# Designs tried in a protein design run: peptides against a protein of PDB entry 7RZF. Part 145

Target 1, 358 residues: chain A of PDB entry 7RZF
Amino acid sequence: PFQEEHLKQLYKIVPIKDIRNLYVTFPIPDLQKYYKSNPGHYLGHLIGHEGPGSLLSELKSKGWVNTLVGGQKEGARGFMFFIINVDLTEEGLLHVEDIILHMFQYIQKLRAEGPQEWVFQECKDLNAVAFRFKDKERPRGYTSKIAGILHYYPLEEVLTAEYLLEEFRPDLIEMVLDKLRPENVRVAIVSKSFEGKTDRTEEWYGTQYKQEAIPDEVIKKWQNADLNGKFKLPTKNEFIPTNFEILPLEKEATPYPALIKDTAMSKLWFKQDDKFFLPKACLNFEFFSPFAYVDPLHCNMAYLYLELLKDSLNEYAYAAELAGLSYDLQNTIYGMYLSVKGYNDKQPILLKKIIEKM
Target 2, 358 residues: chain A of PDB entry 7RZF as posed
Amino acid sequence: PFQEEHLKQLYKIVPIKDIRNLYVTFPIPDLQKYYKSNPGHYLGHLIGHEGPGSLLSELKSKGWVNTLVGGQKEGARGFMFFIINVDLTEEGLLHVEDIILHMFQYIQKLRAEGPQEWVFQELKDLNAVAFRFKDKERPRGYTSKIAGILHYYPLEEVLTAEYLLEEFRPDLIEMVLDKLRPENVRVAIVSKSFEGKTDRTEEWYGTQYKQEAIPDEVIKKWQNADLNGKFKLPTKNEFIPTNFEILPLEKEATPYPALIKDTAMSKLWFKQDDKFFLPKANLNFEFFSPFAYVDPLHSNMAYLYLELLKDSLNEYAYAAELAGLSYDLQNTIYGMYLSVKGYNDKQPILLKKIIEKM

## One batch from the design tools (peptide; made by RFdiffusion4, then SolubleMPNN)

Design b2_p17_5_s3 (from b2_p17_5, 7 letters changed)
Fold by OpenDDE base, seed 2:
Structure b2_p17_5_s3 (fold): chain B 358 residues (1-358), chain A 17 residues (1-17)
Amino acid sequence: as target 1 above (358 residues)
Amino acid sequence: SPWPPQPSYTPEVEAVL
């Protein structure tokens, strides 16, 4: 367990690779016994969320961060870490103090809203989907993971323990949130810009670093993090599949797409899945416009239209991805191509959202 | 690991922290 002397520390680390990373780390109690409620997963889902009003959305809007990951990591016996890891832009490297301020503003928002049972249920449902299809999508990696899990879970629960959320424990969520404070922080900044500015060398890898105490004024600035009105809890994910029914293969099922509709305005081809037997579909739409490629002006207008359409759909992109849905939009020489892929149950919802923005 | 992605240290960062 870290003593007080190990807290409020800043590490400036020189990487071998040209990377810019920020690690904001909090020592937390060992949560292994609470795997059925997994409060660190709940917090990781919210802190690592990419939707509107998320921490990442605000940090991206400022041009400071490209990616964000939040969650728990195993430590030594009797403690864990909660880590917020971001990929920094060149500009973000200059604004690390303000990035961390925004992290504490988001954490303060989570404290103000309190634990949400619907968010726990969403995490439970997403994990249930991941568990149900893990063996169908990734058979080769399963055996090596079981051996590690056997050290922590009853034999009967080993297969499910990483995925099975059973108990909503708001008390444990609040307990972990209470550890996510400036007085309990360890910060690591990873950048080549620290080359020649370090005074220590790590013994195992020869990593050059500098360790500094975070100034009390900076800690106080983070402790006084107010509610930022830009931060919001995510909305419920409408795209999480609930129906996993697989229709039986029809007797007339063709090995190739069959033309099932032919009209003046549309042709439709259909092929039933005969290989994967997953509750998944691929919807592909080709839109033809005689104007799309008439001249350079129309081509540029069609390009700009598609970029604006993609931007207008960004609010759904993350929620769809989490639910195992994806969409793609491309310009073609004849017009536009749209694809919607993933679990079939909520594809009509995503398709409707796309069409409403078109 | 289940979703979301779990944060991990690079070996270089883990050795310093």
Scores: peptide ipSAE 0.254, ipTM 0.862, DockQ to the pose 0.597
Fold by OpenDDE base, seed 1:
Formats: C-alpha cells, sequence, structure tokens
Structure b2_p17_5_s3 (fold): chain B 358 residues (1-358), chain A 17 residues (1-17)
C-alpha cells in the first residue's frame, strides 16, 4: 500500500502523442481472493456505465469528457488499483477539479443506494453469456490467456473464474467503496499543454512530468461532495439473453435467402444459419419512401429524421451493446435501412423500442 | 477480460505513477 506521502498527489504528464487523459487512481486491497464475488467488477460496471444518469452521461453533457473507463487494475503484490480513466476534451482539461468532484458525487450516490443484488445478477448473467460464447467467437484469443490465469486460480476453476460470479458480497462492495475517497486519491493529467512546465523526468521513457500535492481545500471540496440528483443507478438491462436454444436445421433449408412473404407492401427473405450454429440472428429492413430523395429539402429532412431517431435511441444503445445486440440506421437513396444483429432472444424487444421511436 | 473494459495506464503514465 502507498504511504501517506504518495496519496493526494497530482501528476502533470507530457505525452508523446497529442492526447488528453485523466487518471483518478485509488489504492485498494488485493481482491484476487474474492474473484467469486468480484466487487471491483460490480463497481466498474456502475462507474463505467454509459446509460442515462451515469457519470459519463453527465460529463459528456458538459462537453468535458469523450469516454470513461472504470475498474480494477493489478498492482504490485498485495494491492490493486481502482482507476477511473477519462478522455478529456480541451474544455474538460480546464475543469479537472469539477470532473473529479462529479466522480465523488457518483461514488457518494453508490454509497447512499448501497449494494444492489439485481446489479450483481446482471453482471453474473452478462459474464455467463460472455463465457458461453467466448470459444465459439474468438478461438485465437483464449489459449494464450489460460497460462497466465493458472497462477491466480485453482485448475478446476481456471476456465470459469474470470466469468463466474457466484457470491453476492455487499460487505466487499462497501469495503472497496470505502477506499474510493479523496484522501486516498492519486491523480494523473496527461496533456501536451504541460510542455515546458515540468520539473522532473522519468528514468525509463524520459517522460517529462510535474508532481504536486493536491491542496487541502480541493481535497475538502471532494470530501464534501453532495448527492447530485442527476446521478441515478442504471435501469435493468432488458436485452440480456436467457434463451440460447438453437433451432434444428429445416429440411428445406436453402443455401441462399428464400422469399417467404410477397405482398404489395412487403417482401421477406429468410435464410437459416447452416454454418455457425449460434443463437444469433441478423434482421435487415429496407424502407422505401417515394419522398426520401425527391428534392434536396426531402433529402435533408430524411437525414435529419435519422439523426433524431439515432439520438432518441441512445438510451438503449449501451444496454443493447452490453447484451450483445447492435443496431444500424442508414439513409438510402430510396429511404432508410435498419439492421438489428446479435443474440436472437431479445432482438424483438430492441426492434420494438426502435419502432416505438420511429 | 469480461466487460466492462479494464482501465490501463499508457506506458508513459505507468512509468510515472
Amino acid sequence: as target 1 above (358 residues)
Amino acid sequence: SPWPPQPSYTPEVEAVL
């Protein structure tokens, strides 16, 4: 664990690349022995969430942050880090103190709500899906990791230990949350704007940096982080698949899409999967409108309509992606194209949400 | 790793911290 002299420190780092990053780091206990409950994953899921009422949603709404990642990282023997990493805008670089205040407001919201068993269950279900299909989707990435994992897990559990959540441990979630405090913070800001303003050089890469103590006033500001009413826990992810049944190949299955419906208003082609045998589907819709590209005005209106439709669907996009669903919306010269892809079980739910916004 | 993505330092940041 870091000594007190290593806490409440600010590092201003000059990058080689033109990047603007903020790292907010907390030393935490070694959680490896708690892999069955994985409290760091629970917190990373919530802090790194991208849905409505998330930390990222608020920071994006202010134009300060593009992306956010939250979670545990391995440290030296006997401790880990919890890191919140954000990609900063030029404006966000000027508001780092307020960004970190919002991080502590979100953490304070998590303390006030307490550990949620339903959130743990969603993490468990998402990991179970990822485990079940890992080997089928990407065989090359699996074999190289097993050797490293054998050092941390019993041989019998090595295949499952990264994915299998078994134990809801609210006590361990609270224990990690208790380490996510301003008095335990290490902050790194990465920006070329610090060029010529540094006083130290790192030995290995020659990285120029400045180290400063964070003022006690700033620490106190973060310690007094109130509940921000904009922060909310995510809603339940309705897109998580539960049925993985693969239907038998039909005797009349064609190697190409067959026309199964032909009407004045619609044609439908279908092809059963004869190769992959996954509980996945691709739904593709072409919508034809005689008005879509009649003139530049209608073309611009059709474009604007799709941009507004995409924006109205942003609330579902992240939850769908987590559940292994995706959608695509494109303008075509005849109207609009919609694609829905991923696990077939919850595709009707996502499709319904899209249609309700159209 | 399972989702969410795990945070990582860039080599430059890891060398300073």
Scores: peptide ipSAE 0.294, ipTM 0.878, DockQ to the pose 0.625
Fold by OpenDDE base, seed 3:
Structure b2_p17_5_s3 (fold): chain B 358 residues (1-358), chain A 17 residues (1-17)
Amino acid sequence: as target 1 above (358 residues)
Amino acid sequence: SPWPPQPSYTPEVEAVL
């Protein structure tokens, strides 16, 4: 466990690779015994969320952060870490204090809203999907992983313990949130911009770094983080599949796509899956327009239209990806290509959202 | 891997922290 002298520290680290990262780390209790409720997963899901009103959405809107990951990491015996890791822009490297302020504003929003059972249920459902369709790990990797997990879980639960959430524990969520405070923070900034500005060298890798105490005024600024009205809890993920029924193979099933509809305005080709037997589909749409590539102006307008369409769909992209749905939109010389892939159950919902924005 | 991706340190960062 870190002593008080190890808290409120800032590390400026020189990487070998040209990377810009921020790590905001909190020591937390060992949560392994709470695997059935997994409060660190609940918080990681919300803090790491990419939808509208998320921490990442706001930090991206400022041009400070490209990516964000939040969650628990195993520590030494008897403690864990909660880490918020962001990929920094060049501008974000200048605004690290304000980025961390926004992290504490978001954490304060989570405290103010309190634990949400529906969010836990979504985490449970997402994990159940991930477990149900878990790729068969290679036997060697699987055996090594099981051997590690057997130290923490009953033998009968070893296969499921990482995936199956069973218990909503708002008390444990609040307990972890209470550890996510400025007084408990360890900050690491990773950037080549610190080259020649360090005073320490790490013994194992020769990593050059500087350690500084975070000023009490900065800690107080983060402690007094107000509710930022831009932060909102995510909306319910409408794309989470619930039906996994596999339709029987039709007697007339062709080994190649068959033309099942031919009209003046549309052709439809269909091929049933005869190999994988998954509750997944690939929907591919090619749109033809005589105007799409007629001249440079129309080509640029078609490009701008798709960029605006993609931007307008970004609100759904993350929620769809979490649910195992994806879409792709591309300009073609003839018009536009749309692809929708993943679990078939909620594909009509995603397709409807795309069409409503078109 | 369990979803979401868990944060991890690079070896360089883990050696300093």
Scores: peptide ipSAE 0.280, ipTM 0.867, DockQ to the pose 0.596
Fold by OpenDDE base, seed 5:
Structure b2_p17_5_s3 (fold): chain B 358 residues (1-358), chain A 17 residues (1-17)
Amino acid sequence: as target 1 above (358 residues)
Amino acid sequence: SPWPPQPSYTPEVEAVL
């Protein structure tokens, strides 16, 4: 476990690659024994959320961060880390203290709202979907993985332990959240802008870095993080599939898409899956406009329309992705193309959301 | 990948921290 001297430290690291990253790390207890409740996963889901009112959404709106990942990492024996990692913009590199303030404001929001059983249930349902449709690992890899997991889990639970959430433990969520404090922080900033400003070299990779204590005034600023009214808990993910029924193969199942509707305004082709037998579908829509690509103005208008449509759908993109749904929108020489893919159960909901924004 | 994406250090960062 880190001693007090290892906390409240700032590392300025020179990367080999031209990357700008911020790592905000908190030492936490070993959570392995709590795999049935997985409080670190609960917190990682919320802190790493990309929906409206999320930490990432606000930091993106500031132009400071491109991506955010939050969650637990294994440490040495007897402790773990909780890490918030962000990809920094050039502007974000100038606002690291304020980025971390926003992290603590979001964490403070999580404290104020308290543990939510519905969020735990959503994590449970997402994990159950992921487990049910886990790709067949190569037998050798699977056996080796099981052998490794047997060191941590009972034999009966080895197959499910990584995915099966069983116990809502608000006390453990609060316990981990209590470790996510400024007094327990280790910060690493990764940027080429620190080249020639470092005083240490790491032995294994020759990585140049500088270590500094974070000033007590900065720690106090983060400790006094208020409730930022822009931060909200996510809404319930409406795209999580609940029906996994595979419809029987029709007697007239065609090996190729059959034209099942032909009208003056629409043609519809359908093919039932006869190969994979998954509760998944691919919906593909091609829209034809006589005004598409007639001239440069119409091309630019069609492009702008699609970019605005994509932007208006960003609020659903992450929730859909988590639920194993995806959409794609493309300009075509004849108009536009829409694709909706993934679990069939909630595809009508996503399709409706898309149509309502069109 | 297991969801949510788990944070990881780059080898360079892991060697410093």
Scores: peptide ipSAE 0.275, ipTM 0.865, DockQ to the pose 0.606

Design b2_p17_5_s4 (from b2_p17_5, 5 letters changed)
Fold by OpenDDE base, seed 2:
Structure b2_p17_5_s4 (fold): chain B 358 residues (1-358), chain A 17 residues (1-17)
Amino acid sequence: as target 1 above (358 residues)
Amino acid sequence: SPWPPTPSYSPEVEAVL
């Protein structure tokens, strides 16, 4: 277990590569025995969320952070870590204290809302999708991973235990949240800007670093983190597939797209999948406008329109990605191109959202 | 790994922490 002397520490680390990273680390109990509830996964899903009202959304809006990852890491015997890792901008490197304040404001929001069974169910459903299609998408990596997992799970559960959530345990979520406090924090800042400002060298890699105690005033500032009204729980992900039916290959299925609709306003081509046998589809739409590229003004208006459309759809982008859906919007010399790809079940929902913003 | 991605230290950070 970390002693008190190992808590409230700041490490300034000089990287070999030109990277700017922040690691905010909390010692937590060993959660392996709780794999069926996986409270660290629940918290990692929320803290690492990228949607509207997320921690990352606010930190990106300030230009301080590019990416954020939240979750559990294995430690030594009898403990784990919860880590919030961010990629820092040059400006974000100057605002590390305020970034960490926002982390504690978001954690305080999670405490105020309490554990949500619907969020657990969403994590369960996302993991079930990932498990169901894992072997179809990644055949080569399976065997070496099993040997490590056998140390933690019963033999009969080894294949499923990492993915299949079974038990909603709000008590364990609260227990982990109670460890995510400023008094338990270990902070590492990784930046070349610390070169020549370090006083220690690590023995294994020769990594230059400085260790400092975080000032009590800074700890107290983080302990007094208020509820920031910009932070919100995510909405339910409406794009998570539930139907995985694969339609039988039609006898008349052609190896090329067949024209199935021909009208004055639309042509439609269809090709059934004859290779992958996945509950996935690719929808491609080309919109033609005689005005799109008639002059430089119309070209600029068409460009601006798509940029505004993309911005207006950004609220769905992350939720769609998590559910294995994607969309693409492009200007063409004839008008606009739209593509929707991924699991077919919820594609109509995403397509409707796109069309409603057009 | 299951989603979300598990945070990891770089080797240089893991050696310091």
Scores: peptide ipSAE 0.245, ipTM 0.860, DockQ to the pose 0.601
Fold by OpenDDE base, seed 1:
Structure b2_p17_5_s4 (fold): chain B 358 residues (1-358), chain A 17 residues (1-17)
Amino acid sequence: as target 1 above (358 residues)
Amino acid sequence: SPWPPTPSYSPEVEAVL
C-alpha cells in the first residue's frame, strides 16, 4: 500500500514510442471479494462512458483527449488501483491540470447523483449478454484465462464470476468513489517532450523519468472541483437485447439470399442463418439516387450529407456498440449504403433512430 | 474481460510507478 509520501506525486516519463498518455491513478482497497457487486466496474462504466455529458465528450470537445479508459486494475496483494487513462493531443499535454480538474468535476457529479440501481442493472444486463455469447465467438482464448481465474474464484463460479453481477451495493460504490480524491492521486504523464528534462532512470527498462510533488495549490484546485453543468449521467441504453430467441430453420431456407419482395421502388433479399445459430442479424440497405453523382457539386453535397448524418448519430453510436450493435454509412457511386449489424432484438430501434435523422 | 476495458500501464509506466 502506498504511504502518504507516495501520494500527490507527478511522474514525467519519456516513452520509446511517440505517444502522449496521462495516467491518473488512485490506490483503492482489494475489491476481489466483492466480485458479485463489482463497484469498480460500475464506476469504470460511468467514468469511461463516451456518450453525451460524459467526461470523454467534454475533453474531446476541447481538443485535449482522443480516448479515455477508466476502471480497476489489480495491484500487489491486498490493494488495487483505479486508473483513468487518456490519450492526449498535443494541446491536451499543455492542459493536464485542467483535464484532471474535469475528472474531479465528473467524480463530484457521481457523488452528487449517488449510486443508481438502473445503471447497475444495465451493467448486469450487458455482462449477461457478453457471458451468454462469449464461448460462441472465440474458443482459443478461453482455456488460458480460466487457469488464472481459478486462483480467485470457486470452481463453480469461475465461468460466471467475471460477468455475473448479482448484488447492488451502493455502500461499496460510495466507498470506492471516496478513494477517488486529489489527496490520494498518483499522476503519470508520458511524452517525448520530457526528453532531456528528466533526472532519474528506471533500472529494468532504462526508462527516463522525473518525479515531482504536485503543488498544494493544484491539489486544492482539484479538491474544490465544482459541479460542472456539462456533466450528466448517461441516458438509459435502449439497445440492450432482452430477447435471444432463435427461430427454427425454415424448410424452404436457401443457401443464398432469396428475393422475397420485388416492387418498383424496392427489392428485398433474405437469407436465414444456417451456420452460426445466433440471435444476430445483418441488415444492408443500398439507396439509389439519380442525383448522387450527377456532377461534382451533388457528389460533394452527398458526402457532406453523410458526414452530417454520422455526426447526428454519434449520440447513439456508443450505446449501440455497448449493446453489441453497429452501423455503417458509406457513399456509393449510385447513392448511399447503410448496414446495421449485431443482436436482432433492438436493431429496429437503432434503424428507426437512423431513419429519423435522415 | 467484460466491457469497459480494464486500464493497463505500458511496461515503461509500470516500471516507474
Scores: peptide ipSAE 0.278, ipTM 0.871, DockQ to the pose 0.627
Fold by OpenDDE base, seed 3:
Structure b2_p17_5_s4 (fold): chain B 358 residues (1-358), chain A 17 residues (1-17)
Amino acid sequence: as target 1 above (358 residues)
Amino acid sequence: SPWPPTPSYSPEVEAVL
């Protein structure tokens, strides 16, 4: 466990690779005994969310951050870490204090809203989907993984313990959230821009770094993080599949796509899955326009239209991805291509959202 | 792996922290 002398520290680290990363780390209690409620997963889901009103959405809007990951990491015996990791832009590297302020503003928003049972239920449902459709690990890897987790879980739960959320524990969510405070922070900034500005070398890897105390003024600024009205909890994820029924193979099922509808304005080809037997579908739409490639102006307008359409759909992209849905939009010489892939249950919802924005 | 991805330190960062 870190002593008080190890808290409120800033590390400036020189990487071998040209990367810009920020790690904001909090020591937290050991949460392994709480695996049925997994409060660190709940907080990681919200802090790491990419939807509208998320921490990442705001930091991206400022041009400071490209990606964000939040969650728990195992530590030494009797403690864990909660880490918020971001990929920094060149501009974001200049605004690290303000990025961390926004992190504390988002954490303060989570305190103000309190634990949400519906968010826990979504995490539970997402984990259930992930468990149901987990790839078969290679036997050796699987055995080694089981042997490791047998130290922490009952034998009967070993197969499911990493995925099962059973108990909504708002008290434990609040307990972890109470550890996410400026007085408990350790900050690491990773950038080649610190080359020649370090005073220490790590003995194992020869990593060059500088350690500094975070000024009390900066800690106080983060402690006084107000509610930022740009931060909102996610909306309910409408794309989470609930029906996993696999339709029986039709007697007339062809090994190739068959034309099932032919009209003056549309052709529809269909092939049933005869191999994988998954509750998944792939919808592909090719739109033809006589105007798409007439001249450079129309080409540029078609490109701009598609970029605007993609931007307008970005609010759904993350929620769809979490639910195992994806879409793709491309310009073609004839018009536009749309693909919708993933679990079939909620594909009509995503397709409707796309069409409503077109 | 369970979703969301768990944050991990690079070896360089883990050696310093």
Scores: peptide ipSAE 0.273, ipTM 0.864, DockQ to the pose 0.607
Fold by OpenDDE base, seed 5:
Structure b2_p17_5_s4 (fold): chain B 358 residues (1-358), chain A 17 residues (1-17)
Amino acid sequence: as target 1 above (358 residues)
Amino acid sequence: SPWPPTPSYSPEVEAVL
């Protein structure tokens, strides 16, 4: 475990690649014994969320961050890390202190709202989906992985322990949140802009870096982080599948899409899956408009319309992705194309949201 | 691994931290 002298440290690291990254790291207790509740996963889900009112959404709106990942990492024996990692823009590299302030504002929002059982339930359901539909690992890799997991989990649970949440433990969530404080922070900034400004070389890779203590005034600024009215908990993910029933193969199932509806305004083709037997569907819609490509003005209007539509749907994109749903919208020479793919159960909900924005 | 993605250090960062 890090001693006090290892906390409140800033590392400026010169990468080999032209990358700009920020790592905000907190030493936390070993959470392995709490795998049934996995409080680090709960916090990683919220801190790493990409929906409206998320940390990423705000930092992205500032032009400071492109991507964000939050969660627990294994450490040495008897401790872990909670890490918030962001990909920095050039502008974000100038605003690292303010980015970290926003992280602490979001963490303060999580403390103020307290642990939410419904969020835990969503994490549970998402993990159950991931477990149920995990790809078959390669036998040698699978055996080696199981052997490693057997050191940490009962034999009966070794296949499920990484995925199945069972116990809502708000006390453990609060315990981890209590470790996510400025006084417990280690910051690493990765940028080529530190070249020639370093004073240390790392032994293993020869990585050039500078280590500095974070000033007490900066720590105090982060300790006094407000709630920031821009931050909100995510809304419930309406797209999480709950029904995984596989419909029986119809007797007249064709090897190719069959025309099942033919009207003056629409044609519908259907192909039942006869190979994968997954509770998934692909819905593809082609919209034809004689006006879509009639002239350059209409082409540009159709393009702008679709860009606006995509932007208006961005609020659902992340929640859909988490639930194993995706959509695609593109212009075609005849009009537009819409695709909805993934678990079939909640596809009607996503499709309805798309139609409501059209 | 369970969702969400777990953060990882680059080897360069992991060697320094």
Scores: peptide ipSAE 0.272, ipTM 0.866, DockQ to the pose 0.628

